# Peptides against a protein of PDB entry 4Z63: the designs that were tried, part 314

Target 1, 334 residues: chain A of PDB entry 4Z63
Amino acid sequence: LCLGMNDLTGNIPEDLFHLKRLNLLGIQENRLSGSLSREIRNLSSLVRLDVSWNLFSGEIPDVFDELPQLKFFLGQTNGFIGGIPKSLANSPSLNLLNLRNNSLSGRLMLNCTAMIALNSLDLGTNRFNGRLPENLPDCKRLKNVNLARNTFHGQVPESFKNFESLSYFSLSNSSLANISSALGILQHCKNLTTLVLTLNFHGEALPDDSSLHFEKLKVLVVANCRLTGSMPRWLSSSNELQLLDLSWNRLTGAIPSWIGDFKALFYLDLSNNSFTGEIPKSLTKLESLTSRNISVNEPSPDFPFFMKRNESARALQYNQIFGFPPTIELGHNN

## One batch from the design tools (peptide; made by RFdiffusion4, then SolubleMPNN)

Design b2_p29_6_s3 (from b2_p29_6, 17 letters changed)
Fold by OpenDDE base, seed 1:
Structure b2_p29_6_s3 (fold): chain B 334 residues (1-334), chain A 29 residues (1-29)
Amino acid sequence: as target 1 above (334 residues)
Amino acid sequence: SSSSYVTSSDDSEALERKKKALKELEELK
């Protein structure tokens, strides 16, 4: 049943929950309000539940043990409060959980040992607090993780050295500390292609440790951290780099010539730093900017990107990395 | 734009949700 993208108001009729053979319920992008009924437990054949972009409130009902076939739960952009219910946090069937842009709170706890099918987790823009869950690497299929705009005080857990499934990681604006430790840990994530760390590590030094290596890194965003230091030499070994944003930091020194050796680099923002010297001539030879053949069909993160111009303006949303225009931004290096 | 930066979250998301909720409450009055 697909009723999305309408102007439906009020509560979900209780009789809808009598549809025991229903595999897909899509009621997204409406004006549905109230609590999400516990009677969703009656939808025992449910594979996909999309309640996103509504006005739902209250706690998410703890009935997911009665939904053994549920693979997709999309609840982004609602008013949900409380935590992730225990049955959801233990779901062995769930592939994708999207609860971005809610009011969920407390400590983030997932039973990753039970969540054997979880491949995408979006909990960005919530009110989770405490530390990053140390057991996330136990989610052996977890590829896409957005935890941006929560209050995860402290450091990236040491256990994330074992996060082999991790490909796309977003932690923007999550009150993280110790960038040296974070990068030292995350370099062990062999499948990591996208790393977004904007608005963390306030005033720390960007490590220039030649022992750091991100082999598969395509997207690195560490903007607006007030980071000190220089362009990190270890980044030169990330030959697949496509997008680099280190803007709004306090980085100094020259822009190194190796920045132009990235064949796939189509977006570079080093603006609002304290870089000195000449613009590397190698930047004028970036193959990605001279040739039209950027492969648009590469896998992308499930979470959105935003280009934020100022604190008061609405950011431009980009659902795909390749949605970014080819850019070289080196402005405001004073 | 020289004044922009990339992020994976925006305050506008929460604000949009709040505005939608407020509008709904106003229309119900």
Scores: peptide ipSAE 0.431, ipTM 0.845, DockQ to the pose 0.643; fails the geometry check
Fold by OpenDDE base, seed 5:
Structure b2_p29_6_s3 (fold): chain B 334 residues (1-334), chain A 29 residues (1-29)
Amino acid sequence: as target 1 above (334 residues)
Amino acid sequence: SSSSYVTSSDDSEALERKKKALKELEELK
């Protein structure tokens, strides 16, 4: 049943919960309000539940133990409060959980040992606090993780060295500290292709440790951190780099010539730093900018990117990395 | 624009939610 993108108001009719053979319930992009009914438990055949972009409030009902086939739960952009229900945090069937842009709070706890099918987690823009959950690497299929815009004080857990499934990781604006430790840990994530760390590590030094290596790194975004240091030499070994944003930092020194050796680099933002010297001539030879035919059909993160122009302006949303225009921004280096 | 930066979260997300809620309240009045 797909009733999304309407002007539906009020609650879900109780009779809808008698549809025991219903595999898909999509009621997204409506004006549905109140609590999400506990009677969802009666939808025992449910595979996909999309309640996103509504006016739901209260706690998410703890009924997911009665939904053994549920693979997809989309609840983004609602008013949900409280924590993740215990039955949801223990769901063995769940592949994707999206609860971005809610008011969920408390310590983030997932039973990753039970969540054997979880491959995508989006909890960005919530009110979770405390530390990053150390047991996330126990979610053996977890590939996509957005935890941006929560209050995760402290450092990236040491356990994330074992996060072999991790490919796409977003932690923007999460009050993280110790970039040296974070990069030192995350370099062990052999499948990591996308790393977004904007608005963390305020005023720290970007490590220039040649022992750091990100073999499969395609997207690195570490903007607006007030980072000191220079262009990190370890990045030169990330031969698959496609997008680099280090803008709005305090990076100094020359832009190195090796920045033009990245064959796939189509988006480079080094603006609003303190770089000096000449623009490397190698940038004029970037194959990605000279060749029209790089239609890279590559897997993208499930979480959105935002291009923020001003603090007061609505950011432009990009659902795919390749939605970014080919860009070289080197402006405002003083 | 040299004045922009990339992020994976924005305050506009929360604002959009608030605007939607406010619009609903205005329509109920």
Scores: peptide ipSAE 0.430, ipTM 0.852, DockQ to the pose 0.627; fails the geometry check
Fold by OpenDDE base, seed 2:
Structure b2_p29_6_s3 (fold): chain B 334 residues (1-334), chain A 29 residues (1-29)
Amino acid sequence: as target 1 above (334 residues)
Amino acid sequence: SSSSYVTSSDDSEALERKKKALKELEELK
């Protein structure tokens, strides 16, 4: 049953929960309000539940043990409060959980050992606090993780060295500390292609450790961190780099010539730093900017990106990396 | 843009709008 993108109001009719053979319920992008009924437990054949972009409130009901076939739960952009229900945090069937842009709170706890099918997790823009869950790497299929805009004080857990499934990681504005440790850990994630760390590590030094290596890194965003240091030499080995944003930091020194050796680099923002010297001539020879054949069909994160132009203005949303215009921004380096 | 930066979290407006709408609906009850 698909009723998304309407002006539906009120609650879900209780009779809908008698549809025991229902595999898909999509009621997204409405004005549905109140609590999400616990009677969703009666939908024992449910594979996909999309309640996103509504006015739902209250706690998410702890009934997911009665939904053994549920693979997709989308609840982003609601008013849900409380934690992740225990049955949801232990779901062996769940592939995708999206609860971005809610009011969920407390410690983030997932039983990753039980969540054997989880491949995408979006919990961005919530009120989770404490530390990053050390057991996230136990989610052996977890590829896409957005935990941005929560309050995960402290460091990236050492256990994330073993996060082999991790490909897309967003931690923007999550009160993280120790960028050196974070990068030192995350370099072991050999499948990591996208790393977004904007608005963390305030005033720390960007490490220039030549031992750091991100083999498959395509997207690195570490903007608005007030980072000190220079362009990191270790980044030169990330030959697949497509997007680099280090804007709004306190980086110094020259822009190195190797920045122009990235054949796939189409978006570079080094603006609002303290770089000096000449613009590398190699930047004028970036193949990605001269050749029309950017492969638009590459896998992208499930979480959106935002280009924030003004603190008070609505950011531009980009659902794909290749949605960004080809850009070289080197302005405001004083 | 030299005045912009990339992030992965700017959903606060959407959340606030939804909260406001919910409040308005609750006030009508």
Scores: peptide ipSAE 0.424, ipTM 0.821, DockQ to the pose 0.607
Fold by OpenDDE base, seed 3:
Structure b2_p29_6_s3 (fold): chain B 334 residues (1-334), chain A 29 residues (1-29)
Amino acid sequence: as target 1 above (334 residues)
Amino acid sequence: SSSSYVTSSDDSEALERKKKALKELEELK
């Protein structure tokens, strides 16, 4: 049953929960309000539940132990409060959990040993606090992780060295510290292709350690961190780089010539830094900017990107990396 | 032109939720 993208108001009719054979319930992009009924437990055949973009409030009901076939739960852009229910945090069937843009709070706890099928986790823009869950690498299929805009004070856990499944990682604006440790840990994530760290590590030095290596890195975003240092030499070995944003930092020195050797680099923002010297001539040879053959069919993160112009302006949302226009931005350097 | 930066979160997300809630309250009146 798909009733999404309507003007439906009020609560879900209780009679809907008598549909024991229902595999898909999509009621997204409506004006449904109140609490999400505990009677969803009666939908024992449910594979997909989409309640996103509504006005739901209260706690998410702890009934997911009665939903043994549930693979997809989408609840983004609601007013949910409290934590992740215990039954949801222990779901062995769940492949995707999206609860982005809610008011969930407390310590983030997932039983990753039980969540054997979890592939995508989006908990961005919530009120979670404390430390990053050290056991996230125990979610052996977890590929996509968005934890942006939470209050995860401290460092990236050492356990993330073993996060082999991790491909797309977003931690923007999460009060993280120690970029040197974070990069030193995350370099061990052999499948990591997208790393977004904007608005963290405030005033720290960007490490220029030649021992750092990100073999499969395609997207690196570390903007607006007030980072000091220079263009990191270790980045030159990331031959698959497609998007680089280091804007709004305090980086100094020359822009190195190797920046133009990235065959797939179509978006470069180094603006609002303190770079000096000449613009590398190699930037004029970027194949991705001369040929339209950007493979649009590459896997992308499940979380959105935003292009933010200023603090007061609404950001432009991009659901895909390839939605970004080909860009070289070197403005506002000294 | 004000230089932009890329992020994976924005205050616009919370604003969209607020606008949706306000629109509902206005229509119930």
Scores: peptide ipSAE 0.442, ipTM 0.849, DockQ to the pose 0.651; fails the geometry check

Design b2_p29_6_s4 (from b2_p29_6, 14 letters changed)
Fold by OpenDDE base, seed 5:
Parts: sequence; structure tokens; C-alpha cells
Structure b2_p29_6_s4 (fold): chain B 334 residues (1-334), chain A 29 residues (1-29)
Amino acid sequence: as target 1 above (334 residues)
Amino acid sequence: SSSSWIDSSDTSEAEERKKEALKAIEELK
């Protein structure tokens, strides 16, 4: 049953929960309000539940133990409060959980040992607090993780060295500290292709340790961190780099010539730093910018990107990395 | 624009409007 993208108001009719053979319930992009009914438990055949973009409030009902076939739960852009229900945090069937842009709070706890099918997790823009959950690497299929805009004090857990499934990771604006430790840990994530760390590590030094290596890194975004230091030499070994944003930092020194050696680099933002010297001539030879035909159909993160112009300006949403225009921004270096 | 940065922590205008509507409902309770 797909009733999304309407102007539906009120609650879900109780009679809808008698549809025991229902595999898909999509009621997204409406004005449905109140609590999400516990009677969802009666939809025992449910595979996909999309309640996103509504006006739901209250706690998410703890009924997911009665939904043994549920693979997809989308609840982003609602007013849900409380924690992740215990039955949801223990769901063995769940592949994708999206609860971005809610008001969920408390300590983030997932039973990753039980969540054997979880491959995508979006909990960005919530009110989770405490530390990052150390057991996330126990979610053996977890590939996409957005935890941005939560209050995760401290450092990236050491256990994330074992996060072999991790490919796409966002921790933007999550009050993280110790960029040296974070990069030192995350370099062990052999499948990591996208790393977004914007608005963390305020005023720290970007490590220039030649021992750091990100073999499969395609997207690195570490903007607006007030980072000091220079262009990191370890980045030169990330031969697959496609997008680099280090804008709005305090980076100094010359832009190195090796920045033009990245064959796939189509987006470079080094603006609003303190770089000096000449613009490397190698940038004029970037193959990605000279050849019209690089239609790279590559896997993208499930979480959205935003281009923010000012703290008060409306952010432009980009659903795919390749939605960004080919860009070289070197402006406002003083 | 040289004054922009990429941030995955933001929300769209449409999401902001939805959140404002939620706040309005909460204030009426």
C-alpha cells in the first residue's frame, strides 16, 4: 500500500492494521500526526515500512519482534523522541534503518550481534549523546553509517579498526576530538571510500604522518574544522580520490603538485585557508576536468550531502557525490 | 561559490519546514 506524497492528515486508520498480508506500507510525505500506532505489530508480513516526512511524535513503538520480515524502516524527518526500541535494536531482519532528522535521545545502543542483516544506518541529526557505540563493527554487514549532528563526545573508538564492512561514514558536526587518533583508526577500514568529518576537531592539527594510508578513499570531506598544518602527504597515496573538501580551515604552506596527479579528482575545495605560493600547473592537467566523458556510475552513500554557503543560508542537498559540479575552489587563501 | 563547504549534518529547506510544523504542533499541546 503506497499512500505517500499526499496531504493526508490525522492518524493511520486502525483497519489498515488488519492487512496481515501487507508487504509494503508507504505513507511518507504526508501530514500524519500523533504516535505511530503499536498496531503495526499486526502487519506480520511487512517488509518495508516508510513513515518518513510526516508529523509523527512520541516514542517509536517496541513491536519489531512481531515484524520478522521487516527489512526497511524509514522514519526520517519526523518528531520521534526517546531511544531506539529494544526490538528494533535487536532486529535480525532489518537491512536499512533511517531515522535521520528526528529528536531521538539518550545513549545510542544497537545489538549489532543480533542485527546480522543491517547494511545501512542513518541516525544523523538527532539528540543522541555519550560516546560512539564501540560495538558498531560487530554489525558485520554495516556498510553505510551516518551519525552526523549528534553529540558524541570524545574520540573514535579503537574498535573501529575492525570495521571491515564500513564503506561510507559520516560523523559531521558530532563534537569529535582527536583527528590524529580518528584517522589512525579509520585507515584500518579497508573498504572505506567516503569519509565526512566536517565541523569536528576544532583547532586541531591535521596530521602529516606518512604512515597513514587510505587505500580506497574516494571522498574526503573535512571542512570547517579550523584545522592547522599543511596539505597532508599521506593523502597523495589515495590514488582513487574523486572529491576533496578541506575548505574553511587554517591550513598553510604550498598546495603540492601531487594534487594534480589524481586522475579521478573532479571536485577540489581548498578555499578559505591560508595556503601560499603558486597554483600548481598540474591542476590544469586533471584528466577528470579535461575529458567530457567520465560518467562514473559509482556507488554513493545513502546519506545526503549538503553544500552550505553560510551558517544562516539554506543548504543545497546533493543525493549523490557526482551531483556536485566539477569544481576547483582555491579562493580566499590569505 | 568559494564561501561554501560540504556538510552531511544539515537539513534541506523542506525538512526545516517540516520541523517547524512539528514544533507548532508541540506548542499547541
Scores: peptide ipSAE 0.504, ipTM 0.903, DockQ to the pose 0.482
Fold by OpenDDE base, seed 4:
Structure b2_p29_6_s4 (fold): chain B 334 residues (1-334), chain A 29 residues (1-29)
Amino acid sequence: as target 1 above (334 residues)
Amino acid sequence: SSSSWIDSSDTSEAEERKKEALKAIEELK
């Protein structure tokens, strides 16, 4: 049953929960309000539940143990409060959980040993607090992780060295500390292609440790951290780099010539730093900017990106990395 | 040109409007 993209108001009719053979319920992009009914438990054949972009409030009901076939739960852009229900945090069937842009709170806890099918997790823009869950790497299929705009004080857990499934990771604006430790840990994530760390590590030094290596890194965004240091030499070994944003930091020194050796680099933002010297001539030879054949069909993170101009301005949403225009931004340097 | 940065922690205008509507409902309770 698909009733998305309407102007439906009120709550879900109770009679809808009598549909025991229903595999897909999509009621997204409406004005549905009140609590999400616990009677969802009666939909025992449910594979996909999309309640996103509504006005739901209250706690998410703890009924997911009665939904053994549920693979997809989308609840982004609602008013849900409380924690992740225990039955949801233990779901062995769930592939994708999206609860971005809610008001969920408390310590983030998932039973990753039980969540054997989880491959995408979006809990960005909530009110989770405490530390990052150390057991996330136990979710052996977890590829996409957005935990941005929560309050995860402290460091990236050491256990994330074993996060082999991790490909797309966002921790933007999550009060993280110790960028050296974070990069030192995350370099061990052999499948990591996208890393977004914007608005963390305030005033720290960007490490220039030549021992750091990100083999498959395509997208690195570490903007607006007030980071000190220079362009990191370790980044030169990330030959697949497509997008680099280090804007709004306090980086100094020259822009190195190796920045133009990235064959796939189509987006470079080094603006609002303290870089000095000449613009590398090698930037004029970026193949991605001269060739018309941008492969538009590469896998992208499940979480959205935003181009932000200032704290009060409307951000432009980009759902795909290749949605960004080819860009070289070097403005507002010394 | 106003300098910008990429941030995955933001919300769209449409999402903000939904959140404002939610706040309005909460204030009426």
Scores: peptide ipSAE 0.504, ipTM 0.903, DockQ to the pose 0.468
Fold by OpenDDE base, seed 3:
Structure b2_p29_6_s4 (fold): chain B 334 residues (1-334), chain A 29 residues (1-29)
Amino acid sequence: as target 1 above (334 residues)
Amino acid sequence: SSSSWIDSSDTSEAEERKKEALKAIEELK
């Protein structure tokens, strides 16, 4: 049953929960309000539940132990409060959990040992606090993780060295500290292709350690961190780099010539730094900007990107990396 | 033109309008 993208108001009729053979319930993009009924437990055949883009409030009901076939739960852009229900945090069937842009709070706890099928997790823009969960690498299929805009004070856990399944990771604006430790840990994530760390590590030095290596890194975004230092030499070994944003930092020195050696680099933003010297001539040889053969069919993160002009301005949303226009931005340097 | 930066922590205008509507409902409860 798909009733999404309407102007439906009020609560879900209780009689809907008598549909025991229902595999898919999509009621997204409506004006449904109130609490999400506990009677969803009666939908024992449910594979997909999409309640996103509504006006739901209260706690998410702890009934997911009665939904043994549930693979997809989408609840983004609601008013849910409290934590992740225990039954949801222990779901062995769940492949995707999206609860972005809610008011969930407390310590983030997932039983990753039980969540054997979890592939995508979006908990961005919530009110989670405390430390990042050290056991996330125990979610052996977890590929896409958005934890942006939460209050995860401290450092990236050492356990993330073992996060082999991790491909797309966003921790933007999460009050993280110690960029040197974070990069030193995350370099061990052999499948990591997208890393977004914007609005963290305020005033720290960007490490220039030649021992750092991100083999499969395609997208690196570390904007608006007030980072000091220079263009990191270790980045030159990331031959698959497609998008680099280091804008709005305090980086100094010359832009190195190797920046033009990235064959797939189509988006470069180094603006609002303190770079000096000449623009490397190698930037004029970027193949991705001369040939339209950007493979639009590459896998992208499940979480959205936003281009901000200032803290108060409306951001432009991009759902795919390749939605960004080919860009070289070197403005506002000294 | 003010240079931009990429962030994944933001919300769309449509999401903000939904949140405003939600807040209005909560204030009436």
Scores: peptide ipSAE 0.522, ipTM 0.907, DockQ to the pose 0.512; fails the geometry check
Fold by OpenDDE base, seed 1:
Structure b2_p29_6_s4 (fold): chain B 334 residues (1-334), chain A 29 residues (1-29)
Amino acid sequence: as target 1 above (334 residues)
Amino acid sequence: SSSSWIDSSDTSEAEERKKEALKAIEELK
């Protein structure tokens, strides 16, 4: 049943929960309100539940043990409060959990040993607090993780050295500290292709440690951190780099010539820094800007990117990396 | 644009929608 993208109001009719053979319930992008009914438990054949972009509120019901076929739960952009219910945090069937942009709170706890099918987790823009869950690497299929805009204080856990499944990771605006430790840990994530760390590490030095290596890194976004230092030499070894945003930092020195050696680099933002010297001539040789054949078929993060101008300003949403226009921004440097 | 940066946090529109959802709870109390 697909009722998304309407102007539906009120609660879900109780009779809807009698549809025991229902595999897909999509009621997203409406004005449905109230609590999400516990009677969802009666939808025992449910594979996909999409309640996103509504006015739902209260706690998410703890009924996911009665939904053994549920693979997809989308609840982003609602007013859900409380924690992740225990049955959801232990779901062996769940592949994708999206509860982004709610008001979920407390410590983030997932039973990763039980969540054997979880491959995508989006909990961005919530009120989770405490430390990042150290056991996330135990979610052996977890590829996509968005934890942006939560109140995770402290450092990236050491256990994340073992996060081999991790490909797409965002921790944007999560009050993280110690960028040197974070990068030192995350370099061990052999499948990491996308890393977003914007609005963290305020005023720290960007490490220029030649021992750092991100072999498969395609997207690096570390914007608006007030980072000091220079363009890091370790980044020159990330030969697959496609998108680099280091804007709104306090980086100094010259833009190195190796920045033009990235064959796939189509988006570069170094604006609003303190770079000096000449623009490297090698930037004029970026093949990706001259060739029309950027293969759009590369896998992208499940979480969206946003071009932010101001915290209060309307941002542009980009669902794919290749949705960004080819860009070189070097403005507002010395 | 030179005045922007990339983030993965939600838009103001999404935040407004969430705020509306949260207000609806307060009105039901």
Scores: peptide ipSAE 0.418, ipTM 0.870, DockQ to the pose 0.459; fails the geometry check

